# Ledger of designs, part 164: peptides against a protein of PDB entry 5D63

Target 1, 292 residues: chain A of PDB entry 5D63
Amino acid sequence: SLRRGIYHIENAGVPSAIDLKDGSSSDGTPIVGWQFTPDTINWHQLWLAEPIPNVADTFTLCNLFSGTYMDLYNGSSEAGTAVNGWQGTAFTTNPHQLWTIKKSSDGTSYKIQNYGSKTFVDLVNGDSSDGAKIAGWTGTWDEGNPHQKWYFNRMSVSSAEAQAAIARNPHIHGTYRGYILDGEYLVLPNATFTQIWKDSGLPGSKWREQIYDCDDFAIAMKAAVGKWGADSWKANGFAIFCGVMLGVNKAGDAAHAYNFTLTKDHADIVFFEPQNGGYLNDIGYDSYMAFY

## One batch from the design tools (peptide; made by RFdiffusion4, then SolubleMPNN)

Design b2_p23_6_s3 (from b2_p23_6, 16 letters changed)
Fold by OpenDDE base, seed 4:
Structure b2_p23_6_s3 (fold): chain B 292 residues (1-292), chain A 23 residues (1-23)
Amino acid sequence: as target 1 above (292 residues)
Amino acid sequence: SKDLPISRLPEMERRFQEFIASV
């Protein structure tokens, strides 16, 4: 079953992703096929999939940027019915906004079926051009038509997944304590993480004894990421991953506060030094405590 | 990077705990 999370949804046939046109929050905004850049934030192409309790394999899809939901216009079963962004809620009962998402016959891609109409999200004619129509279209679960097959590239981690990534890191102190603040985390590419760091002013911040030392830098980075998240996305129900960690050096005579994020595959953490913007697999400290 | 003497660890932990509690 598809897990709750943020996904970049890519067509199985052509290099096109499901895009909310211009990221607009207006009701009826077209959802279209659009090109994307791998390993970047594709701003209008991120969708929070929220599973509906007690309805098998059924979700709402909230556009992360606009905060609106994928909506089959009038719930029509007519082939070619527009799929748009529309105001909604995560646990709506409106069948226009309920999508059954299951593996296609190829076992890798998914099909997205409207719960009410039983039609499928279709990249019309497999058009790879920017702005290509996405519509509800007749189909079957076993049909091999790539116009209706979608890869769900997971862009987030659950708190449990983050916890697991931390737990298997070799630089965890025996008395490590982690504190989870949220349930689902958008994981940023390092380039974006670094840009937030730059924009925060931290690169120009002066280390000062007690008044602005390592803990201040680490907390400031966390705050900057939080603010970036709040300013960038209209959807709720997720956070931006940015950890704060307290560690003890190998000699046991110094402590340090620093940040961490997740690797691209979300399986490991990478340490981030907010005092210089460096990424390290081993920051030189054994993790003692963290929150994220 | 600039770190702190281990003697400051309890203080740092306290600060972090306070932050966590405030969220």
Scores: peptide ipSAE 0.342, ipTM 0.889, DockQ to the pose 0.870
Fold by OpenDDE base, seed 3:
Structure b2_p23_6_s3 (fold): chain B 292 residues (1-292), chain A 23 residues (1-23)
Amino acid sequence: as target 1 above (292 residues)
Amino acid sequence: SKDLPISRLPEMERRFQEFIASV
């Protein structure tokens, strides 16, 4: 079954993603097919899937940017009914905004069925053009029509997945103490992470003994990422992944504070030095403590 | 990258604990 998380939802037939037009929060904003760039933040194309308790395989889909929800207009079962962004809540009972999401017959892609109408989210005519219509359309779970098949590319990790990635790192020792602050984390591409670092002013910050040293740099980076998240996204119920770690060097005579994020496949962590903006698989320290 | 003497580790830990507690 589909896990709670943030997804980039891509058509199985053409290189088009489910896009909230202009990222607008207005009720009735069209959801359309749009091109995307891999390994980047596709701002209007990220969706938080929230599972509905006690309703099998059923979710709301909140646009991360606008904070509005995928909505079948009037809940109509008519083929060609518009799918739009509309105000809502994560655990709504409005069947216009409830979507049953299960694997298609190919075992890789998903189909998205409106809970009420039983019609499916359809990229009309498989149109790959920007702004192509997405609508509710008649269908079945077992048919192979790529117009109604979608890849759910997971863009976030749960706290448990993050914890597992940390635990696999060879620089995490038995003395490590980790503290989890949130439940779900959007994982940023390194380019975006670096840009936040640049915009924070940290590249121009002067290292000063005690008053502004390694722990200050690491905390400042986390604060910058947190602020970026708050300023960039209107949806709630997730955080932006940015860890802070204390480590001890191999000789055991020095300590350091630094950051870390997750690799592209979310399976491992990569260390980030906020004093110079470098990414390292080995930061040169054994982990002592972390929070994220 | 600049690190600190190991003697500063308890202080850093304290600051981190305080931060965690405030969240």
Scores: peptide ipSAE 0.342, ipTM 0.889, DockQ to the pose 0.850
Fold by OpenDDE base, seed 2:
Structure b2_p23_6_s3 (fold): chain B 292 residues (1-292), chain A 23 residues (1-23)
Amino acid sequence: as target 1 above (292 residues)
Amino acid sequence: SKDLPISRLPEMERRFQEFIASV
């Protein structure tokens, strides 16, 4: 079954993603096909899938940017019915906003069926142009029509997945203490992470003994990422991944505070030095404590 | 990067614990 998480939803036939037009939070805003750039934040194309308790394979889909939900207009079963952004809640009972999401017949892509109408989210005519219509359309689970097949590319990790990635790191050992602050984390590309670092003013900050040293840099980065998240997205129920770590050097005579994020495949962590903006697989310290 | 003597680790831990408690 599809896991709770943030997804970039891409058509199986053409290089188009499900896009909320202009990221608008207005009711009735069209959801359309739109081009995307891999390994970047596609601002209007990220969707939080929230599973409905006790309803098998059924979700709401919240647009991260607008905070509105994928909505089949009037819940109509008519082919060509508009799919729009509309105000809602994560655990709504409104069948216009409930989507059954299961594997297609190819076993890799998903189909998105409206819970009430039983029609499917369809990239009309497989149109790859920006602004192409996405609509409810008749279909079946076993059909091979790529207009109704979607890849769900996971852009987030659960706290458990993050914990597992940390545990796999060779610089983490038995004395490590980790504290989890949130449940689901959007993982940023390094370019975005670096831009937040630059915008925070940390590159111009002066190291000063005790008053502004390594722990201050690391916490300031965490705060900057948190603020960026709050300022950028209207959806709730997720955080932006940015870890803070205390480590001890190999000689055991020095300590350091630094940051970390996840690799692109979400399987490992990479260390980030907030004093210089560098990414390192080995920062030269063994972990003592972390929070994220 | 600039690190600190190991003797400062308890202080750093305290500061981190305070942060964790505040969220």
Scores: peptide ipSAE 0.340, ipTM 0.890, DockQ to the pose 0.893
Fold by OpenDDE base, seed 5:
Structure b2_p23_6_s3 (fold): chain B 292 residues (1-292), chain A 23 residues (1-23)
Amino acid sequence: as target 1 above (292 residues)
Amino acid sequence: SKDLPISRLPEMERRFQEFIASV
């Protein structure tokens, strides 16, 4: 089963992703095929999949940027029916916005079926051009048509997955205490994480005894990431991953506060020094506690 | 990168706990 999370949804046949045109929050905004850049934030192409309780393999799909939901126009079963962004809620009962998402016959890609109409999300004619039509179309679960097959690339982690990644790190102290603040986390590329750091004013900030030392830098970075999240996305139900860690050096005579994020594969953490913007696999401290 | 004496660890922990409680 597809897990709750944020996904970049890419066509299995051509290098196009499901895109909400202009990221507009207006009802009836077209959802279209559009090119994407790997390892970057594709702003209009991120979708929060929220599983519907007690309805097998069925989700709403909320566009992160607009906060609107994938909607089959009038719930029509006619081939070529428009798929648009429309206002909604995560646990709606409106079948126009309910999507059954299961593996295709190839075992890697997914198909996206409207719960009511039983038609499938289709990249019409497999058109790879920017702005290509995405529509509801007749189909079956077992046919191999790539126009209706989609890769769901996970862009987020659950709190449990984040916890597991932290636990795998060799620099975790035996008495480590972790505090989870949210349930689902968008994981940023390092370039985006660094840009937030730059925009925060932390670069060039002066270390000052007690008034602005290591804990202030680390907390300021987390605050900057939080603000960036709030200012960038209209969807709710997720946070931006940015950890704060308190560590003790190997000699046991010094403590430090720093940040961390997840690696690209979400399997490990990488440390971030907010005083200089550096990424390190080994920060030189054993973790004492963290929150994220 | 500048760190703090280990004697400041309890204070740092307290500040972090207060932050955690505030979110």
Scores: peptide ipSAE 0.340, ipTM 0.889, DockQ to the pose 0.892

Design b2_p23_6_s4 (from b2_p23_6, 14 letters changed)
Fold by OpenDDE base, seed 4:
Order: C-alpha cells, then structure tokens, then sequence
Structure b2_p23_6_s4 (fold): chain B 292 residues (1-292), chain A 23 residues (1-23)
C-alpha cells in the first residue's frame, strides 16, 4: 500500500506531473499536467498523501504549496469532470476529496480513483503540454491506459525512515541518542538546501570562540530551514528535513556540532558543515546526539 | 535503541557533559 508521504506524481506515459495551477489556494483552481525538472522542488507539484483510517488504500491529497486538496468537481462520475484544488481537511469524509490509490496492472505505477465516483484521475488525451487537462474519467484498475497511470515519486521520509538511515551510518557513536521532532520530512535537494544556507547569512557569519561557534552555526541552519519551510508551504503535517548532530572525534578530545540531511535515495545521511556549506560523508566526528 | 520523540527526552548522560561543542 502507498505510505503516508509527500509525492511528486508523474504520468506514466509522458513527462508530465500533476500540477496545481499557479499554486493557487482558491477553490476550483485547476489541477493540470505540467512539465517538471528532475531533482528540483517542483513547487506546485508536491502532494501530501494522508491515509484515511479504516478505509483501505484511500487518501486525501493535499497540495503542499497551496494547502488545498485534490477535489473531483461535484463528485461527478461524468468523464471529463474537472479535478481541482479545493479547501479541505486531511481526514475529511467528503468523497469528492477521497482517493483510492493502488498499484496499476504494471506493478510500478498507481491509479488514482475517486472514492465516490469510481472514476480515475486522467491526463486527458495524454497531453504533455503545460496546462493539459486532468479530469475524472471512466476506467478500470486493470486497464493499461497510461493516461490514468501515475508514478508516485516519494519526496519525504518518516521519522522512522530517517532513524533507519542514521542507524546505518558508520559515524554514529555507540552511545548515540536521537530525538525526533516531527513525523514526516520533506527531503530537499542539496541545491535547495545550499540556497537556504546562503540566504540565511551563515556564509558571512564570523566564527567566534564560544559566542558564535559550531553549535550556533548548526542551530542557525536548522532555524533557517524551519523558517524556509514555514514561508514556502501552506500545508501542515510535515517538516523540512534538517538535522543537528553533536559529535566527538576519534581522539575523544574535541566535539563538534553540525547538520545533516538525507541522500537523494533517502537511504543514507550526509553531513553538512554550516560553517562552510560543505557536504561530507565523513565529517570527522561520531555523533552521540541528534535531533531532527 | 530507537530514537525518541522530543516529549520523551532522557536526561543527558554525565560522560558527555565534558564534550562541549567547541570548534
């Protein structure tokens, strides 16, 4: 089954993603097909899938940018019914905003069925142009039509997945204690993470003994990422991944505070030095504490 | 051991108090 998380949802037939037009929060904003750039944020094309308790394979889809939900207009079963952004809640009972999401017959893509109408999210005519209509359309689960098949590229990790990535890293002290601050984390591309670092003013910050040293840099980066998240997204129920670690060197005579994020495949962590903006697989310290 | 939610913060172990972040 599809896990709770943030997804970039890409058509299986053409290089088009499910896009909330202009990222608008207005009710009735069209959801359309739009081109995307791999390994970027794709701002209007991220969707938080929230599983509905006790309803198998059924979710709400919240647009991360607008905070509105994927909505089948009037819940109509008519082919060509508009799919729009609309105000809602994560655990709504409104069938216009409930989507059953299951694997297609190919085993790699998903189909998105409206819970009420039983129609499927369809990239009309497989149109790859920007602004192409996405609509509810008749279909079946076993149909091979790529207009109704979608890849769910997961852009987030759960706290448990982050913990697992940390646990696999060889630079974790035997006495490590980790503290989880949130439940689900959008994982940023390094380019975005670096840009946040640049915009924070940290590149121009002067290291000063005790008064503004490694812990201050690491916490300032964490704060900058948090603020960026709050300023960038209207959806709730997730955070932006940026960890803080305290580590000790091999000699046991020095400690450092630094950041970390996840690799592109979300399987490993990479250390980030907020004093210089560097990414390292080995920062020279073993972490005895983290919060993220 | 599993990482803990923030609400379940344990007391810091005494041995690490000597390792202040200083670089």
Amino acid sequence: as target 1 above (292 residues)
Amino acid sequence: SKDLPMSQLPRMEARFQAFIASV
Scores: peptide ipSAE 0.094, ipTM 0.694, DockQ to the pose 0.053
Fold by OpenDDE base, seed 1:
Structure b2_p23_6_s4 (fold): chain B 292 residues (1-292), chain A 23 residues (1-23)
Amino acid sequence: as target 1 above (292 residues)
Amino acid sequence: SKDLPMSQLPRMEARFQAFIASV
């Protein structure tokens, strides 16, 4: 079953992703096929899948950028019915915005069926051009038509997944306590994380004894990421992953405050030094406290 | 970096605590 999370949704046949045109929050904004760049944010192409309680394999899909939801126009079962962004809520009962998402016959890709109409999200004619029509179309779960098959690339982690990544890291002190602040986290590419760091002014910040030292840098980075998240996305119900750690060295005579994020595969953490913008697998400290 | 003697480290406790702010 598809997990709750943020997904980049790519067609199984052509290099096209499900895109909310111009990221517009207006009702009726077309959802279209559009090219994407791997390992980047792809701003208009991120979707929060929220599972509907007690309805098997059924979700709402909220566009992260616009805060609007994938909507089958008038819930029509006619082939070629427009799929648009429309205002909604995560746990709506509106069948126009409810999508049953299950594995296709190939066992890797998914099909996206409208709950009410039973039609499928279709990249019309498999058109790989930017702005290509995405529509509701007749189909079956067992058909192999790539126009209706989609890869769901997960761009977020649950708090449990983040916790698991931390737990297996070798640079965690025996007294470690972590505090989970949110439930789901968008994991940024390092390039984006670094850009936020640059834009924060931290690269030009002067270390000063006690008054602006390691903890100030680490907290300032987290604050910068938080602000970036709030300013960038209209959807709610998720956070941007950026942790703060307090660590102690092996000798036990020095402590440090630093940041951390997740690796691309979400399996491990990587440490980030906010004083210089460096990513490290070993920062020279074992964490005894984290919040993220 | 800061000086932090071992005596100031927290005692052993549960490794993970959830506190999701909702207000």
Scores: peptide ipSAE 0.017, ipTM 0.573, DockQ to the pose 0.208
Fold by OpenDDE base, seed 5:
Structure b2_p23_6_s4 (fold): chain B 292 residues (1-292), chain A 23 residues (1-23)
Amino acid sequence: as target 1 above (292 residues)
Amino acid sequence: SKDLPMSQLPRMEARFQAFIASV
């Protein structure tokens, strides 16, 4: 089954992603095919999939940027029915906004079926042009038509996945205690993470003994990421990944506070030094406490 | 140790208070 998470949804036939036009929150905003840049945020092309309790393989899809939901216009089963952004809630009973998402016959891509109409999300004619129509269309689960097959590129991690990444890192102290602040985290590319760091003013901040030292830098970075998240996205129910760690050196005579994020494949953590903006696999400390 | 949800956050252990982060 597809896990709860934030996805970039890419067509299996052409290099086009499901895009909410202009990221608009207006009801009836077209959802269209649009080009994308790998390893970037792709602002209007991120979707939070929320599983519906007790309804197998069925989700709402919330656009991360607009906070609106994927909606089949009037729930019509007619081929060519518009798919739009529309106001909604994560656990709605409106079948226009309920999507059954299961693996296609190729075992890698997914198909997206409207719960009510039983039609499928279709990139009409496989058009790779920006603004190409996405519509409900007749189909079957077993068809190989790439117009109705989508790759779900996971852009987030659960708290459990983050915990697993931390647990396998060699720079964790035997006394480690971690505290989870949220349930699902958008993982940023390093370029975006660095830009937030730059915009925070931390690169120009002066280290001062006790009054503004390592813990202040690390907490300021986390606060900057949190604010960036709040200011950038209208959807709720997720956070932006940015951890804080307290660590002790091998000699046990020095302690440090620093940040960490996840690697691109979400399998490992990488340490971030907020005093200089560096990414390190080994920061010289073993973490005895983290919160994220 | 398993990471704890915020809703299950225990009182901070005294042993961690001994390590002052100051660099």
Scores: peptide ipSAE 0.097, ipTM 0.706, DockQ to the pose 0.053
Fold by OpenDDE base, seed 2:
Structure b2_p23_6_s4 (fold): chain B 292 residues (1-292), chain A 23 residues (1-23)
Amino acid sequence: as target 1 above (292 residues)
Amino acid sequence: SKDLPMSQLPRMEARFQAFIASV
């Protein structure tokens, strides 16, 4: 079953993603096919899938940027019915905004069925052009039509997944204590993470003994990421992944505070030095505390 | 050890309270 999370949703037939046009929060904003750049944020193309309690395989899909929800216009079962962004809530009972998402017959892609109409989200004619129509269309779960098959590229991790990644890292002290601040985290590409670091002013910040040293840099980075998240996205129910660690060196005579994020595959953590913007697999310290 | 929700934040262990991160 599809897990709660943030997804980039890509057509199985052509290199097109489900895009909320212009990221607009207006009711009735078209959802369209649009090109995307791999390993980037793709701002208007991220969707928070929230599972509906006690309704198997059924979700709302909230556009991360606009905070609006995928909506089948009037809940119509007619082929060609528009799919739009519309105001809503994560746990709505409105069948226009409820989507049953299950594996297609190929076992890799998913199909997205409107709960009420039983029609499927369809990239009309498999059109790969920017702005191509996405509509509700008749279909079945077992059909091979790529216009109705979608890859769900997971862009987030749960706190449990983050914890698991930390636990696999060899640079964790035996006394480690981790503290979880949120439930679901958008994992940023390094390029975006670095840009936030640059925009924070940290590259120009002067290290000063005790008054502005490693802990200040690490906390400032986390604060910058948090603010970036709040300022960038209208959806709620997730955070931006940026951890803080306190670590001790092997000799036990030096301590450091630093950041960490997740690798692209979300399986491991990578350390980030906020004093120079470097990513390291080994920062020279073993973490005895983290919060993220 | 298992990571804890912030709502279950324990007091820092005494040995780490005195350990200053300074680099």
Scores: peptide ipSAE 0.102, ipTM 0.703, DockQ to the pose 0.055

Design b2_p23_7_s1 (from b2_p23_7, 10 letters changed)
Fold by OpenDDE base, seed 5:
Structure b2_p23_7_s1 (fold): chain B 292 residues (1-292), chain A 23 residues (1-23)
Amino acid sequence: as target 1 above (292 residues)
Amino acid sequence: MKDLPISELPRMEARFQAFIAAS
């Protein structure tokens, strides 16, 4: 079954993703096929899938950028019915915004069925052009039509997954204590993480004893990421992954505060030094405490 | 990159705990 999370949803037949046109929050904004760039933030193409309690395999899909929801126009079962962004809530009872999402017959892609109409999200004619129509269309769970098959590329991690990634790192102190602040985390590409660091002013900040030292840098980075998240996305119910860690060096005579993020596959952490913007697999400290 | 003497660890931990509590 599909896990709660943020997904980039890509057509199984052509290199096109489900895109909210212009990221507009207006009711009735078309959802369309659009090209995407791997390993980047595709701003209008990220969707938070929120599972509906006690309704098997059924979700709302909230566009991260606009904060609006995938909506089948008038809930119509007619083939060609528009799929649009529309205001809503994560746990709505409106069947126009409820989507049953299950594996297709190929076992890797998913199909997206409207809960009420029982029609499927369809990239009409498999059109790979930017702005191609996405509509509700008749179909079945077992047919192989790639117009109705979608890969769900997970762009976030749960708190449990993040905890697991941290726990397996070889530089965790024996008495490590981690504190989880949120439930779901959007994981940024390093390029975006670095850009936030640059925009924060930290590259121009000078280490000064007592007044502005290592824990100030690490906390400032987390604050910058938090602010970036608040300014960038209208959807709620997730955070941006950015860890703060306290470590002790091998000699046991120095302590350091630094940051960390997750690797591309979300399986491991990589350390980030906010004083110089460097990424390291081994920052030279045994991790003692962290929050994220 | 500069770190701090180990004697600062309790202060740093307390600061982290305060941040966590406020989050």
Scores: peptide ipSAE 0.445, ipTM 0.923, DockQ to the pose 0.865
Fold by OpenDDE base, seed 2:
Structure b2_p23_7_s1 (fold): chain B 292 residues (1-292), chain A 23 residues (1-23)
Amino acid sequence: as target 1 above (292 residues)
Amino acid sequence: MKDLPISELPRMEARFQAFIAAS
C-alpha cells in the first residue's frame, strides 16, 4: 500500500509529471501534465498523500506549493472531466477529493481512481507537452493503458525512516540521543540545501570564540531551513529535513556541532559542515546527540 | 572549520535542549 508522504507523480508512458498550473491556489486551477527536471525541486509538482483512516487505499492529494487539493470537477464520471486544484482539507469526506491509489497490473506503477466516480486520472492522449490535459476517464484496474499509470517518486521520509538512516550510520555512538520534532520530512537535493545555506549569510559569517562558534553555525542553518520551508510552501503537515548534531572527536578532547541531511536514496545520512558548506560521509566526530 | 574543547560540551548540550524544548 502507498505510504503517507510527499510524491512527485510521473506518467508511466511519457516524461510528464502531474502539475498544478502556475502553483495557483485558486479554485478550479487546472492540473496538467508538465515536464520536470530530475533531482531538483519541481515546485508545482509535489503532492502530499494523506491516507484516509478506515478507507482502504484512499487518500487526499494536497499540492505542496498551493495548499489546495486534487479535485475531480463535480465528481462527474464522464470521460474528460477536468481535474483541478480546489480548496479542501486532508481528511475531507468530499468524494470529489478522495482518491483510491493502488498498484497497477504491472506491479510498479499506480493508478489513481476517484473514490466516488470510479474513473481514473488520465493524461489525455498521453500528451507529453506542457499544459496537457489531465482528466477523469473510464478505465479498469487491470488494463495496461499508460495514460492512467503513474510512478510515485517519494520525495519525503517519515520520522521513523530518518531514524533508521541515522541508526545505520557508523559514526553514531552507542550513547546517541536523537530528538524528533516532526513526523514527515521533505528531503532536499544538496543543491537546494546549499542554496539555503548561501542565502542564510553563513558563508560570510566569521567564527568567533564563544560569540559565534560551531553551535551557532549549526543552529543558524537549522533556522534558515525552517524559515525557507515556511516561506516556500502553503501546505501543512510536513517539515523540511535538516538535522543538527553534536559530536565528539576521536581523541575525545573536542566537541563540534554540525548539520546533516539524507542521501538521495534516503537510506543514509550525509554530514554538512555549516562553516564551509561541505558535505562529508565522515565528518571526523562520533555523534553524541541530534535533533531534526 | 573550528571546533571547541570538550569542556564546552555541557553548554552546547544545554543549548540544544533549550532549542528542542522550545520547538
Scores: peptide ipSAE 0.445, ipTM 0.924, DockQ to the pose 0.884
Fold by OpenDDE base, seed 1:
Structure b2_p23_7_s1 (fold): chain B 292 residues (1-292), chain A 23 residues (1-23)
Amino acid sequence: as target 1 above (292 residues)
Amino acid sequence: MKDLPISELPRMEARFQAFIAAS
């Protein structure tokens, strides 16, 4: 079953992703096929899948950028019915915005069926061009038509997944304490994480005893990421992953505060030094406590 | 990079706890 999370949704047949045109929050904004760049933030192509309680395999899909929801126009079962962005809520009862998402016959891709109409999200004619029509279309779960098959690339982690990644890291103090602040985290590519760091002014910040030392750097980075998140996305119900750690060196005579994020596969953490913008698998400290 | 003496650990922890509590 598909987990709650933020997904980049890619067609199984052509290199096209489900895109909310111009990221517009206007009701009726077309959802279209559009090219994407791997390992980058594809701004209009991220969707928060929220599972509906007590309705098997059924979700709302909220566009992260616009805060609007995938909506089958008038809930029509006619082939070619427009799929648009429309205002909504995560746990709506509006069948126009409820999508049953299950594995296709190939066992890897998913099909997206409108709960009410029972039609499927279809990249019309498998058109790989930018702006290609995405519509509701007749189909069945067992058909192999790639126009209706989609890969759900998970771009977020649950708090539990983050916790698991931290737990298996070899640089954790025996009495480590982690504090989870949110439930779902968008994981940024390092390039984006670094850009936020650069834009924060931290690269030009001077380490000063007491007034602006290592914990100030680490907290400032988290604040910068938080602000970036608030300014970038209109959807709610998620956070941007950026950890803060307090560690002790091997000699036990020094303490350091630093950041961390998750690796691309979400299986491990990588440490980030906010004083220089470096990423390290071993920062030279055993983590004493952290929050994220 | 620059770190702090271990004697600063309690202060740093307290600051972290305050942040956590306010979040």
Scores: peptide ipSAE 0.445, ipTM 0.923, DockQ to the pose 0.857
Fold by OpenDDE base, seed 3:
Structure b2_p23_7_s1 (fold): chain B 292 residues (1-292), chain A 23 residues (1-23)
Amino acid sequence: as target 1 above (292 residues)
Amino acid sequence: MKDLPISELPRMEARFQAFIAAS
C-alpha cells in the first residue's frame, strides 16, 4: 500500500507530472499535466498523501505549495470532469477529495480513483503539453491505459526511514544519541540545500572563537532550512530534512558540529559542512549526538 | 573546517539539549 508521504506524481506514458496551475490556492484552480525537471524542486507538483484511517488505500492529496487539495469537481462521474485544487482538510469526509490509490496491473504505477465517483484521474489523450487537461474519467483497475497510470516518486522520508539511514552510516558511533523532532521530512536536492545555505548568509560568516563557532554554524543552517520551509510551502504536516550532528574526531581530542542530509535514494546520509558548504561522505568525525 | 577542543563537548551537548527541549 502507498505510504503517507510527499510525492511527485508522473504519468506512466509521457514525461508529464500532475501540476497545480500556478500553484494557486484559489478554489477551482486547474490541475494539469506539466513538464518537470528531475532532481529539482518542482514547486507546484508536490503532493502530500494523507491516508484516511479505516478506509483502505484511500488518501487526500494536498498540494504542498498551495495547501489546497485535489478535488473532483462536484464529485461527478461524468468523463471529462475537471480535477482542481480546492480548500479542504487532511481527514475530510468529502468524497470529492478522497482518492483510492492502488497499484495498476503493471505493478509499478498507480491508479488514482475518486472514492465517490469511482472514476480515475486521467491525463486526457495522454497529452504531454504543458497545461494538458487532467480529468476524472471512466476506467477499471485492470486497464492498461497509460493515461490513467501514474508513478509516485517519493520525495520524503519518514522519521523511521531517516533513522535507518543514519544507523547504516559507518561514521555513526556506538555512543550516538539521536533525537527525532518530526514525523515526515521533505528531502531536498543538494542544489536547493546549497541555495538555502547561500541565502542564509553563512558563506560570509566568520568563524570566531566562542562568539560564532561550529555549533553556531550548524544550528544556523537548520534554522535557515526551517525558515525556508515555512516561507515556501502552505501545506502542514511535514518538515524539511536538515540534521544537526555533534561529532568527535578519531583522536578523541576535538569536537565538531555539522549538518547532514539524505542522499538522492534516501538510503544514506551525506554530511554537510556549514562553514564551507561542502558535502562529504566522511567528514572526519564520529557522531556523538544528533537531531533532525 | 574549524572544530573545538574536546573540552567544549559538554557545552555543545547542553546547547543541543536545550534546542531539542524547545522543539
Scores: peptide ipSAE 0.444, ipTM 0.923, DockQ to the pose 0.869

